# Designs tried in a protein design run: peptides against a protein of PDB entry 3NZW. Part 56

Target 1, 212 residues: chain A of PDB entry 3NZW
Amino acid sequence: TTTLAFRFQGGIIVAVDSRATAGNWVASQTVKKVIEINPFLLGTMAGGAADCQFWETWLGSQCRLHELREKERISVAAASKILSNLVYQYKGAGLSMGTMICGYTRKEGPTIYYVDSDGTRLKGDIFCVGSGQTFAYGVLDSNYKWDLSVEDALYLGKRSILAAAHRDAYSGGSVNLYHVTEDGWIYHGNHDVGELFWKVKEEEGSFNNVIG
Target 2, 222 residues: chain B of PDB entry 3NZW
Amino acid sequence: QFNPYGDNGGTILGIAGEDFAVLAGDTRNITDYSINSRYEPKVFDCGDNIVMSANGFAADGDALVKRFKNSVKWYHFDHNDKKLSINSAARNIQHLLYGKRFFPYYVHTIIAGLDEDGKGAVYSFDPVGSYEREQCRAGGAAASLIMPFLDNQVNFKNQYEPGTNGKVKKPLKYLSVEEVIKLVRDSFTSATERHIQVGDGLEILIVTKDGVRKEFYELKRD

## One batch from the design tools (peptide; made by RFdiffusion4, then SolubleMPNN)

Design b2_p13_6_s4 (from b2_p13_6, 8 letters changed)
Fold by OpenDDE base, seed 3:
Formats: C-alpha cells, structure tokens, sequence
Structure b2_p13_6_s4 (fold): chain B 212 residues (1-212), chain C 222 residues (1-222), chain A 13 residues (1-13)
C-alpha cells in the first residue's frame, strides 16, 4: 500500500493506491483505501485490510453519533482521537493499521492526523503511509510547496502514488485521488496505473528505467 | 500444540451479470490426501436472494454460514420481514468475521445476489472481514488457477481491440447467463484437471429476480 | 510438529 495526504494553500490532497495482497498473491487491484467517513472527513487505510476497514467504518459511526449528540460536525482532532483511543485499547492484540484522518473544519482549517496501531497520533502537513511510503516521499518531498495550485497539487499526489506503485511490489492497481476543502472532499477519479504510467512517462520523459 | 484449523479444499467462484449473479462451488471435501465426500455442498441459499459460500476449513465455513442464516432470520424478526439487501448482508458478514478477529474463521467467503437496483452483485471477504464488491472472484484451493482466467474473460484484462496497437482496451460488457455458466464450467473442469482438491461435482447457484436456481454438473472423480 | 501453512490469508494493504 501507498497512501499520502498533504496540506497546501488549497486544502488537502489525498491519494492512495488500490492493491491488496496476501503474501505474494495479488488479492485485489481495486480496493478502496479511502473511507469516506462523511462528506467532510476521509480516512486512509494501510495495513490489515479488515482492521482498517472495520475500525474506520466504526469511526464513521462514532463521528455520526457525535453529530447527532452535539449537533455539530466532529473535529478532525476529535475523530482521530477516537480512533487513536480505540487502537490503543487493542495495543498488543495484533491490529495493523496505518491511517490518516483528513478533514477541513472551520475551527481547525485543513487538518491531517496520522494514527497507527502502535498508538501513535500525529498532526502534520505531509504524511505518506504504507509499504511504498518512502517512494512516495521521494517524489512528494521533491516537488512539494505550500503554494501549489490545486491542479498541481492533485497531480503531485497522483504522481507520487504512481512512483510508489512502480517501485513497491505491494502497491499498484490504480490511484484514487481526493481534494479536501472546507466544502468537503471532492473525488478526482480512479486512475489506472497501467494507463497512467505510460501517459506520465511520455509527458514527463520520466521512468526511463522502462523502455516503452 | 494448539492447531485448531483444517483444510477441506474445494474451490468456489462468483460472477456477477447485469441482472443475475452466479456462485459456484465444487462438491469435493478432502482432508490431506483423502476424499471425505464427493458430494458435500458448500454453496447455500441463505434466503432473501442471497447465496453464500465460505471455503477453506469446512467447520468454520459451516459455522459462518449458519450464523449468517440465523442473522437473516433475526433481521426479519427485528425489521418486519424486510428483505436483507446484499450490501447489508456484506456488512453483517464483516461483523461476523471480524467478531472472531483474533481466532478467525479460516475461510474465504463469497456471497452473490442482486443489489437494490437489480444488478448482479458479488462480494468477497478475507478471513477477518475485509470485503469488496467485485464482478468476479474465485476462492479456495484453485483460486490462483481460476482468478487470472476470470480477469481475462470477465473483466477482459490484457485484451485490446485488434488493429489499435494495444491502445484501445476491449470494452467492458456484461456477460449473459449462458456465457457465465460456460466460463464457470470451463474454470472448474480446468481446475479439476490441475488440482487434487477440486473435483467430483460442480454446483452452481444462479440468482435472478425470480429467485435462486441450482444447476449441477459432474466433474472428474479422480 | 508445526501446523500446516495457511492457504487462506488475510488481505493486506
């Protein structure tokens, strides 16, 4: 898996691959590694598929309960804390989760929290999470700046995942791309790596380790 | 030594059509190198136009299916005989599986039916409850032999329009029930030839708006 | 004696 999220002047970009594996077996190329918790909040999935899917869905329920009780959308901080508290209770039980909780609230602005099954909860501007995270960081860090346009930011997210999909055997399939603003998340499509790779290679003159 | 799991072999296969879905499984049940049964059905009609199979360790599979059937029953009791939708069934099964997260059901689960729009639906589960809706999925002993075939023949992977220099993919289209059944039969006959844990019989459950029907075909008994 | 290797594995992302 490779997931990433970063803050920039235009909000948050979230990009993820779609491969699931079981050992050497490619279990799926079409897994949705972003859970749409609500129209304003996203969770990303890395690690155990069931752990992430189950508990982030559960998180969605908790976030909904918060809204019902408080008549206000839950903060990104609170949502991430709920998940963090949950996994902390299971510490040592063998959960495997590397997740980012991404949202945009008026009080917080664009906000990203990293939460993992080790009990780590971090607020930050840039996270890449998964087996391909270092590959994504290589591209992302090299091109990131706060003042990216939305278009450039979307491309950078997509391009970073593509790099990871290329180098990480456990990442691939497609890139799912999101833009998060105060108005909520916007899905920017599913980009098949098989097509995207050649397009990017041609347009950029990149990936020269592969002969077309 | 605590070794609670067995492996009873077999293979299952689900394919979704436009207005139907198919879930098929062989009827062979094995332990190690011994055939326990040549006809032990593992694909079940669970009601509400949902068919289910949990392939792997048969004891776990049977337990899971039984629990799900019971869940359907209680859903009716609690919700005024409301039909359980396939997506809700999938979520329920996730909870059944994940409820044993730390002592999992040793099975690959597939369900098939129609979604709320009447479209064919296949959901696949890992042992601990992650799930995905797909057009097709093979599970069990010969899944690795069949799944690539399904990628090619159902989802038309690696197929391109002739004369386009590989630039135009073969367009996706729904398969007819007859085409799907042909693919299922070819899948299982082929798997039977190459995998000792697959054979004896093939039972296919076809879900349409009119209900569930069953077809049976003989497989090699070697 | 070690248990049989698993034939059914959880999915990983």
Amino acid sequence: as target 1 above (212 residues)
Amino acid sequence: as target 2 above (222 residues)
Amino acid sequence: QLPRPPSVLPWWL
Scores: peptide ipSAE 0.442, ipTM 0.806, DockQ to the pose 0.558; fails the geometry check
Fold by OpenDDE base, seed 5:
Structure b2_p13_6_s4 (fold): chain B 212 residues (1-212), chain C 222 residues (1-222), chain A 13 residues (1-13)
Amino acid sequence: as target 1 above (212 residues)
Amino acid sequence: as target 2 above (222 residues)
Amino acid sequence: QLPRPPSVLPWWL
């Protein structure tokens, strides 16, 4: 898996691959690694598929309960804390989760929290999570600026996942791309890596390690 | 040395059509190199137009299916005989599986039915409850032999329109029930030839708006 | 923790 999220002047970009594996077996190329908790809040998944899917769905329920009780959307801080507290209670039990909770509230603005099954909870502007995270960081860190246009930011997110899909055997399938603004998240499509790779190579003159 | 798990082999396969879904399984039950049964059905009609199979360790599979059937019964009791939708069934099965997260059911679970729009639906589960809706999925011993075939013949992977220099993919389209049955039969006959844990018989459950029907075909009995 | 790996494996992301 390779997931990433970063803040910039235009909000948040979230990009993820879609491969699941079972050992050397490619279990799926079409896994949805982003959960849409509500129109303003996203969760990303890396690690055990069931652990992430089950508990982030549970998190969604908790967020909805908050909204019903408080008549206000839950903060990104509170949502991420609920998940963090949950996994911390299971510490040592063998859960495997690397998650990012990304969203917008009026109070916080665009916000990203990293939460993993080790009990770590971090607020930050840039995270890459998964077996391909270092490959994504290589591209993302090299090109990241706060002042990126929305178009450039979307491309950078997509391009970073593509790099990871290329180098990490456990990442691939497609890139699912999101842009989070004050008006909520916007889905920017599913981009098959098989097609995207050749397009990017041709347009950029990149990936010269592969002869087309 | 105590081992709570076994492996009873077999293979299952689900394919969703436009207005139908198919879930098929061989009827061979095996332990190691010994055939326990040549006809032990592992695909079940669970009511509400939902068919289910949990392939792997048969004791776990049977337990899971029984629990789900019971869940359907209680759903009717609690909700005035409301039909359980396929998506709700999938969520319920996730909870059944994940409830044993630290002592899992050693099974690959597939369910098939119609969604609320009347479209064919196939859901696949890993042993601990992750699930995904797909057009097709193979599970069990010969899944690695069948799934690539389904990628090519159901989802038309690696197929391109002639004369487009590989730039235009073959368009996705639904398969007819007859086409799906052909693919299922070819899948299992081929798998039987190459895997010792697959064979004897093929039972296919077809779900339509009119209900569930069953078809049976002989497989190689070697 | 668990016995020998089964033929069916959990999915990883």
Scores: peptide ipSAE 0.444, ipTM 0.802, DockQ to the pose 0.456; fails the geometry check
Fold by OpenDDE base, seed 4:
Structure b2_p13_6_s4 (fold): chain B 212 residues (1-212), chain C 222 residues (1-222), chain A 13 residues (1-13)
Amino acid sequence: as target 1 above (212 residues)
Amino acid sequence: as target 2 above (222 residues)
Amino acid sequence: QLPRPPSVLPWWL
């Protein structure tokens, strides 16, 4: 898996691959590694598929309950804390989760929290998570700046995942791309790596390690 | 050292059509290299137009299916005989599986039915409860032999329009029930040839708006 | 009898 999220002047970009594996077996090429918790809040998934899917769905329920009880959307801080508290209770039990909680509230603005099954909870502007994270960081860090246009930011997110998909055997399938703004998240499509790779290679003149 | 898990072999597959879905499984049950049964059905009609199979360790599979059937029963009791939708069934099965997260059911689960729009639906589960809706899925011993075939023949992977120099993909389309049955039969006959844990018989459950139909075909008994 | 690898594995992302 390779997931990433970063803040920039235009909000948050979230990009993820879609491959699931069972050992050397490609279990799926079409896994949804972003949970749409509400129109303003996303969760990303890396690690055990069931752990992530189950508990992030559960998180969605908790976020909805918060909204009903408090008559306002849950903060990104609080949402991420709920998940963090949950995994902390299971610490040592063997959960495997690497997640980013990304969203927008009026009081926080665009916000990203990293939460993992070790109990780590980090607020930050840039995270890459998964077996391909270092490959994504290589591209992302090389091109990131706060003042990216929305178009450039979307491309950078997509391009970083593509790089990881290329180098990480456990990442691939497609890139799912999101843009989070004050108006909520916007889905920017599913980009099959099989097609995207060749397009990018041609347009950039990149990936010259691959011939034809 | 005691191993709580067994492996009873077998293979299952699901394929969704436009207005139908198919879930098929062989009827061979094995332990190690011994055939326990040549006819032990592992695909079940669970009511509400939902068919289910949990393939792997048969004891776990049977337990899971029984629990789900019971869940359907209680759903009716609690909700005035409301039909359980396939998506709700999938969520329920996730909870059944994940409820044993730290001592999982050793099974690959597939369910098939119709979604609320009347379209064919196939859901597949890993042992601990992750799930995905797909057009097709193979599970069990010969899944690695069948799934690539389904990728090619159901989802038309790596197929292109003739004369386009590979620039135009073959368009996706739904398959007829007859075409799906052909693919299922070819899948299982082929799997039987190459996998010792697959064979004896093939049972196919076809779900339509009119209910569940069953078909049976002989497989090699070697 | 020869040992066999597990045929059913959880999915990982």
Scores: peptide ipSAE 0.438, ipTM 0.802, DockQ to the pose 0.672; fails the geometry check
Fold by OpenDDE base, seed 1:
Structure b2_p13_6_s4 (fold): chain B 212 residues (1-212), chain C 222 residues (1-222), chain A 13 residues (1-13)
Amino acid sequence: as target 1 above (212 residues)
Amino acid sequence: as target 2 above (222 residues)
Amino acid sequence: QLPRPPSVLPWWL
């Protein structure tokens, strides 16, 4: 898996691959690694598929309950804390989760939290999470600027996942891309790596290690 | 060291059509190199137009299916005989599986039916309850032999329109029930040739708006 | 986590 999220002047970009594996077996190429918790809040998934899917769905329920009880959308901080508290209770039990909780509230603005099954909860501006994270960082860090346009930011997110899909055997399938603003998240499509790779290679003149 | 798990082999396969879905399984049940049964069905009609199979360790599979059937029953009791939708069934099964997260059911689960729009639906589960809706899925012993074939023949992976220099993918389209049955039969006959844990018989459950139909075909018995 | 190498494996992301 490779997931990433970063803050920039235009909000938050979230990009993820879609491959699931079972050892050397490619279990799926079409996994949805982003949960849409509410129109303003996203969760990303890396690690055990069931652990992430189950508990982030559970998190969604908790966030909805918060909204019903408090008549206000849950903060990104609180949502991430709920998940963090939950996984911490299971510490040592063998859960495997690397998640990012990304969203916007009026109080917080655009916000990203990293939460993993080790109990770590971090607020930050840039995270790449998964087996391909280092590959994504290589591209993302090299090109990241706060002042990126929305278009450039979207491309950078997509491009970073593509790089990871190229180098990480456990990442691939497609890129799912999101842009989060004060008005909520916007889905920017599913981009099949098989097609995207060649397009990017042609347009950029990149990936010269591959002969087309 | 005691091992609570067995492996009873077999293979299952689900394919969703436009207005139907199929879930097929061989009827061979094995332990190691011994055939326990040449006809032990592993694909079940669970009611509400949902068919289910949990392939791997048969004891776990049977237990899971039984629990799900019971869940369907109680759903009716609690909700005025409301039909359980396939998506709700999938969520329910996730909870059944994940409820044993730390002592999992040793199975690959597939269910098939129609979604609320009447479209064919196949859901696949890992042993601990992650699930995904797909057009096709193979599970069990010969899944690795069949799944790539399905990628190619159902989802038309790596197929391009002739004369386009690989620039135009073969378009996705739904397969007819007849085409799907052919693919299923070819899948299992081929798998039987190359996998000792697959054979004897093939049972196919076809789900349509009219209900569940069963078809049976002989497979090699060697 | 399983007592023996499994033929059915959990999915990883």
Scores: peptide ipSAE 0.432, ipTM 0.793, DockQ to the pose 0.480; fails the geometry check

Design b2_p13_7_s1 (from b2_p13_7, 9 letters changed)
Fold by OpenDDE base, seed 3:
Structure b2_p13_7_s1 (fold): chain B 212 residues (1-212), chain C 222 residues (1-222), chain A 13 residues (1-13)
Amino acid sequence: as target 1 above (212 residues)
Amino acid sequence: as target 2 above (222 residues)
Amino acid sequence: MPPATLPWEFNLP
């Protein structure tokens, strides 16, 4: 798995691969590793598929309950804290989760929290999570700037996942791409790695370790 | 270390069509190298046009299916006989599976039916309740033999339009029920040839707007 | 990440 999220002048970019594995078996190439909690809040999934899917769906329910009770959308801080508190209660039980809670509220602005099953909760501007995270960081860190255009930021997110998909055997399938703004998240499509790879290689002159 | 799980073998396969879905399974039940039964159905009509199979450890599979059937019953009681949608069924099954997250049902679960738009739907689950809607899925002992075949024949993976130098993929299209049945039969006959835990009989449940139909085919009994 | 409890448990490593 490779997931990433980063803040920039235009909001938040979230990009994830779509491969699931069971050992060496490719279980799926089409897993949705982003949960759309509400129109302004996303969760990313890495680790155990069931753990992430179950508890982030549960988180969605908790976020909805908050809205009903408080008559206001839940903050990214609070949403991430709910999840963090939950996984902390299960600490030692064997949950496997590496998540990013990404969203926008008027109070917080664009916000990213990293939450994992070890009990870590971090606020930050840039996170890559999963077995391919280091590959993604290599590309992302090399090209990241706060002042990226939306187009460039989207491409950078997509390109970073592609790099990870190329090098990490546990990442691949497709890139799902999101842009989070003050108006909510926007889905920017599913990009098959096979097609994307060749396109990027041709356009950039990159990936020269592979003969076309 | 004590292992409470068994493995009863078998294989299951789901394929979604445009306005139908198929869930098939062999009828062999085995423990190690001993055939317990040559006809033990493992694909079930659960009502509301939902068919289900949980393949792996049969005791767990049966328990899960029974629980789901009971869930359907209670759903009707609680919601004025409302039909349980396939997506809601999938969510329910996730909860059933994840409820035993720390002592999982040792099964690969597949359900098939029609979505709320009348389109064929197949949902697959891992033992602890992660689920995904797919066009096709093989599960069980011979899943590794069948799934790549389905990728090629249902999803047209690695197929390209002739004369395009591999630049144009074969377009995706729905298969007819007849085509799907052929693929299912070919899958299981092939799997039976190469896997000792698959054989004896093939039961296919076909879900359409008109209900669930069953077909049975003999497989090799060796 | 803890290992999967079952061989066919899906993971998003």
Scores: peptide ipSAE 0.288, ipTM 0.809, DockQ to the pose 0.271
Fold by OpenDDE base, seed 2:
Structure b2_p13_7_s1 (fold): chain B 212 residues (1-212), chain C 222 residues (1-222), chain A 13 residues (1-13)
Amino acid sequence: as target 1 above (212 residues)
Amino acid sequence: as target 2 above (222 residues)
Amino acid sequence: MPPATLPWEFNLP
């Protein structure tokens, strides 16, 4: 798995691959590793598929309950705290989760929290999570600027996942791409890694380790 | 050390069509190298046009299916005989599976039916309840033999239009029920040839708007 | 103790 999120002048970019594995077996190439909690809030998934899917769906329910009770959308800080508190209660039980809670509220602006099953909760501007995270960081850190245009930021997110998919055997399938703004998240499509690879190779003259 | 799990072998396969869905399974039940039964159905009509199979450890599979059937019954009681949708069924099964997260059902679960728009739907589950809607899925002993075949023949992976120099992929299209049945039969006959835990019989449940139809075919009994 | 994880579990490593 490779997931990433970063803040920039235009909001938040979220990009994830779509591969699931069971050992050496590719279980799926089409897994949705982003949960759309509400129009302004996203969760990403890495680790155990069931753990992430179950508890992030549960989180969605908690966020909805907050909205109903408080008559306002939950903050990114509060949403991430709910999840963090939950996984902490299961500490030592064997849950496997590496998540990012990404969203926009009027109070907070664009916000990213990292939450994992060890109980770690971190606020930050850039996170890559999963077995391919180091490959993604290599590309992302080399090209990241706060002042990126939306177009360049989207491309950078997509390109970073592609790099990870190329080098990490546990990442692949496709890139799902999101842009989060003050008006909510926008889905920017599913990009097959195979097709994307050849396109990028041709356009950039990159990936020269592969003979075309 | 005591192992609470067994392995009863077998293989299951689901394929979604445009206005139908198919869930198929062999009828062989084994323990180790012994055939317990040559006809033990493992694909079930659960009502509300939902068919289900949980393949792996048969005791766990039977328990899960029984619980789901009971869940359907209670859903009707609680919601004035409302039909359980396939997506809601999938969510329910997730909770059944994840409820035993720390002592899982040792099964690969597939359900098939029609979505709320009348389109074929197949959902697959891991032992602890992660699930995904897909066009096709193989599970069980010979899943590794069948799934690549389905990738090629249902999803047209690695197929390109002739004369395009590999630049144009074969377009996705729905398969007819007849085409799907052919693929299912070819899958199981091939799997039977190469896997000792698959064989004896093939039972196919076809879900349409008119209900569930069953077909049976003989497999090798070797 | 029964295993909490199975080889069949899908992972998003």
Scores: peptide ipSAE 0.294, ipTM 0.807, DockQ to the pose 0.265
Fold by OpenDDE base, seed 4:
Structure b2_p13_7_s1 (fold): chain B 212 residues (1-212), chain C 222 residues (1-222), chain A 13 residues (1-13)
Amino acid sequence: as target 1 above (212 residues)
Amino acid sequence: as target 2 above (222 residues)
Amino acid sequence: MPPATLPWEFNLP
């Protein structure tokens, strides 16, 4: 898995691959590793598929309950804290989760929290999570600027996942791309890695280690 | 070390069509090298036009299916005989599976039916309840033999339009029920030849708006 | 990432 999220002048970019594995077996190439909690809040999934899917869906329910009780949308801080508290209760039980909670509230602005099954909760501007995270960081860190245009930021997110998919055997399938703004998240499509790779190679003149 | 799980072999597969879905399974039940039964159905009509199979450790599979059937019953009691939708069924099964997260059902679960728009639907589950809606899925002993075949024949992976020099992929299209049944039969006959845990019989459940139809075919009995 | 408890558990490593 490779997931990433970063803040920039235009909001948040979230990009993820779509491969699931069971050992050496490619279980799926089409897994949705982003949960759309609400129109302004996203969760990313890395680790155990069931753990992430179950508890992030649960988180969605908790966020909705918050809205009903408090008559306002939950903050990104609070949503991430709910998840963090939950996984902490299961500490040592063997949950496997590496998640990013990304969203926008009027109070916080665009916000990203990293939450994992070890109980770590971090606020930050840039996170890559999964077995391919280091590959993604290599591309992302090399090209990241706060002042990126939306177009450039989207491409950078997509390109970083592609790099990870290329080098990490456990990442691949497709890139799902999101842009989070003050008006909510916008889905920017599913990009098959096979097609995307050749397109990027041709357009950039990159991936020269692969002979076409 | 004591292993609480057994492996009863077998293989299942689901394929969704435009207005139908198919869930098929062999009828062989095995332990180690001994055939326990040549006809032990593992694909079940659970009501509300939902068919289900949980393949792997048969004791766990049977338990899970029974629990789901019971869930359907209670859903009717609680909601004035409202039909359980396939997506709701999938969510329910996730909870059944994840409820035993720390002592999982040792099964690969597939359900098939029609979604709320009348389109064919197949959902697959891992042992602890992750699930995904897909056009096709193979599970069980010979899943690794069948799934790549389904990728090629259902999802047309690695197929291109003639004359395009590999630049244009074969367009996705729904298969007819007849085509799907042919693929299922070919899948299982092939799997039977190469896997000792697959054989004896093939039961196919076909879900349409008119209900569930069952078909049976003999497989090799070696 | 902790190993899957079952060989066919789906992971998002």
Scores: peptide ipSAE 0.294, ipTM 0.808, DockQ to the pose 0.273
Fold by OpenDDE base, seed 5:
Structure b2_p13_7_s1 (fold): chain B 212 residues (1-212), chain C 222 residues (1-222), chain A 13 residues (1-13)
Amino acid sequence: as target 1 above (212 residues)
Amino acid sequence: as target 2 above (222 residues)
Amino acid sequence: MPPATLPWEFNLP
């Protein structure tokens, strides 16, 4: 898995791969590793598929309950805290989760929290999570700027996941790309790695380790 | 070392069509190298146009299916005989599976039916309840033999239009029920030849708007 | 004790 999220002048970019594995077996190439909690809030998934899917779905329910009770959208801080508190209760039970809670509220602005099953909760501007995270960081850190255009930021997110998909055997399938703005998240499509790789290679003159 | 799980072998396969879905399974039940039964159905009509199979340890599979059937029953009681949608069924099954997260059902679960728009739907589950809607899925002993075949024949993976130098993929399209049945039969006949835990009989449940139809085919009884 | 993980459990490593 490779997931990433970063803040920039235009909001938040979230990009994830779509591969699931069972050992050496590719279980799926089409897994949705982003949960759309609400129109303004996203969660990413890494680790155990069931753990992430189950508890982030649960989180969505808790967020909805908050909205119903408080008649206000839940903050990113609060949503991430709910999840963090949950995994903390299960500490030692064997949950495997690495998640980013990404969203926008008027109060907080664009916000990203990293939450994992160890109980770590971190606020930050840039996170890559999963077995391919270091590959993604290599590309992302080399090109990241706060002042990126939306177009460049989207491309950078997509490109970083592609790099990870190329080098990490446990990442691949496709890139799902999101842009989170004041008006909510916008889905920017599913980009098959098989097609994207060749396109990027041709356009950039990159990936020269592969003879096209 | 205590092992609470058995392995009864078998293979299951789901494929969604445009306005139908199929869930198929062989009828062989084995333990180790011994055939326990040549006809032990493992694909079930659970009502509300939902068919289900949980392949692996048969005791766990049967337990899970029974629990789901009961869930359907209670859903009707609680919601004035409202039909359980396939997506809701999938969510329910997730909870059944994840409820045993720390002592999982030793099964690969697949359900098939029609979504609320009347389109074919197949959902697959891991033992602890992660699930995904897919166009096709193989599970069980010969899943590793069949799934790549389905990738190629259902999702047209690695197929390109002739004369395009591999630049144009074969377009995705729905298969007819006849085509799907052919693929299922070919899958199981092939799997039977190469896997000792697959054989004897093939039962296919076809879900359409008109209900569930069952078809049976003989497999090798070697 | 039952195994904590099964061979076909899906992971998002």
Scores: peptide ipSAE 0.292, ipTM 0.803, DockQ to the pose 0.275

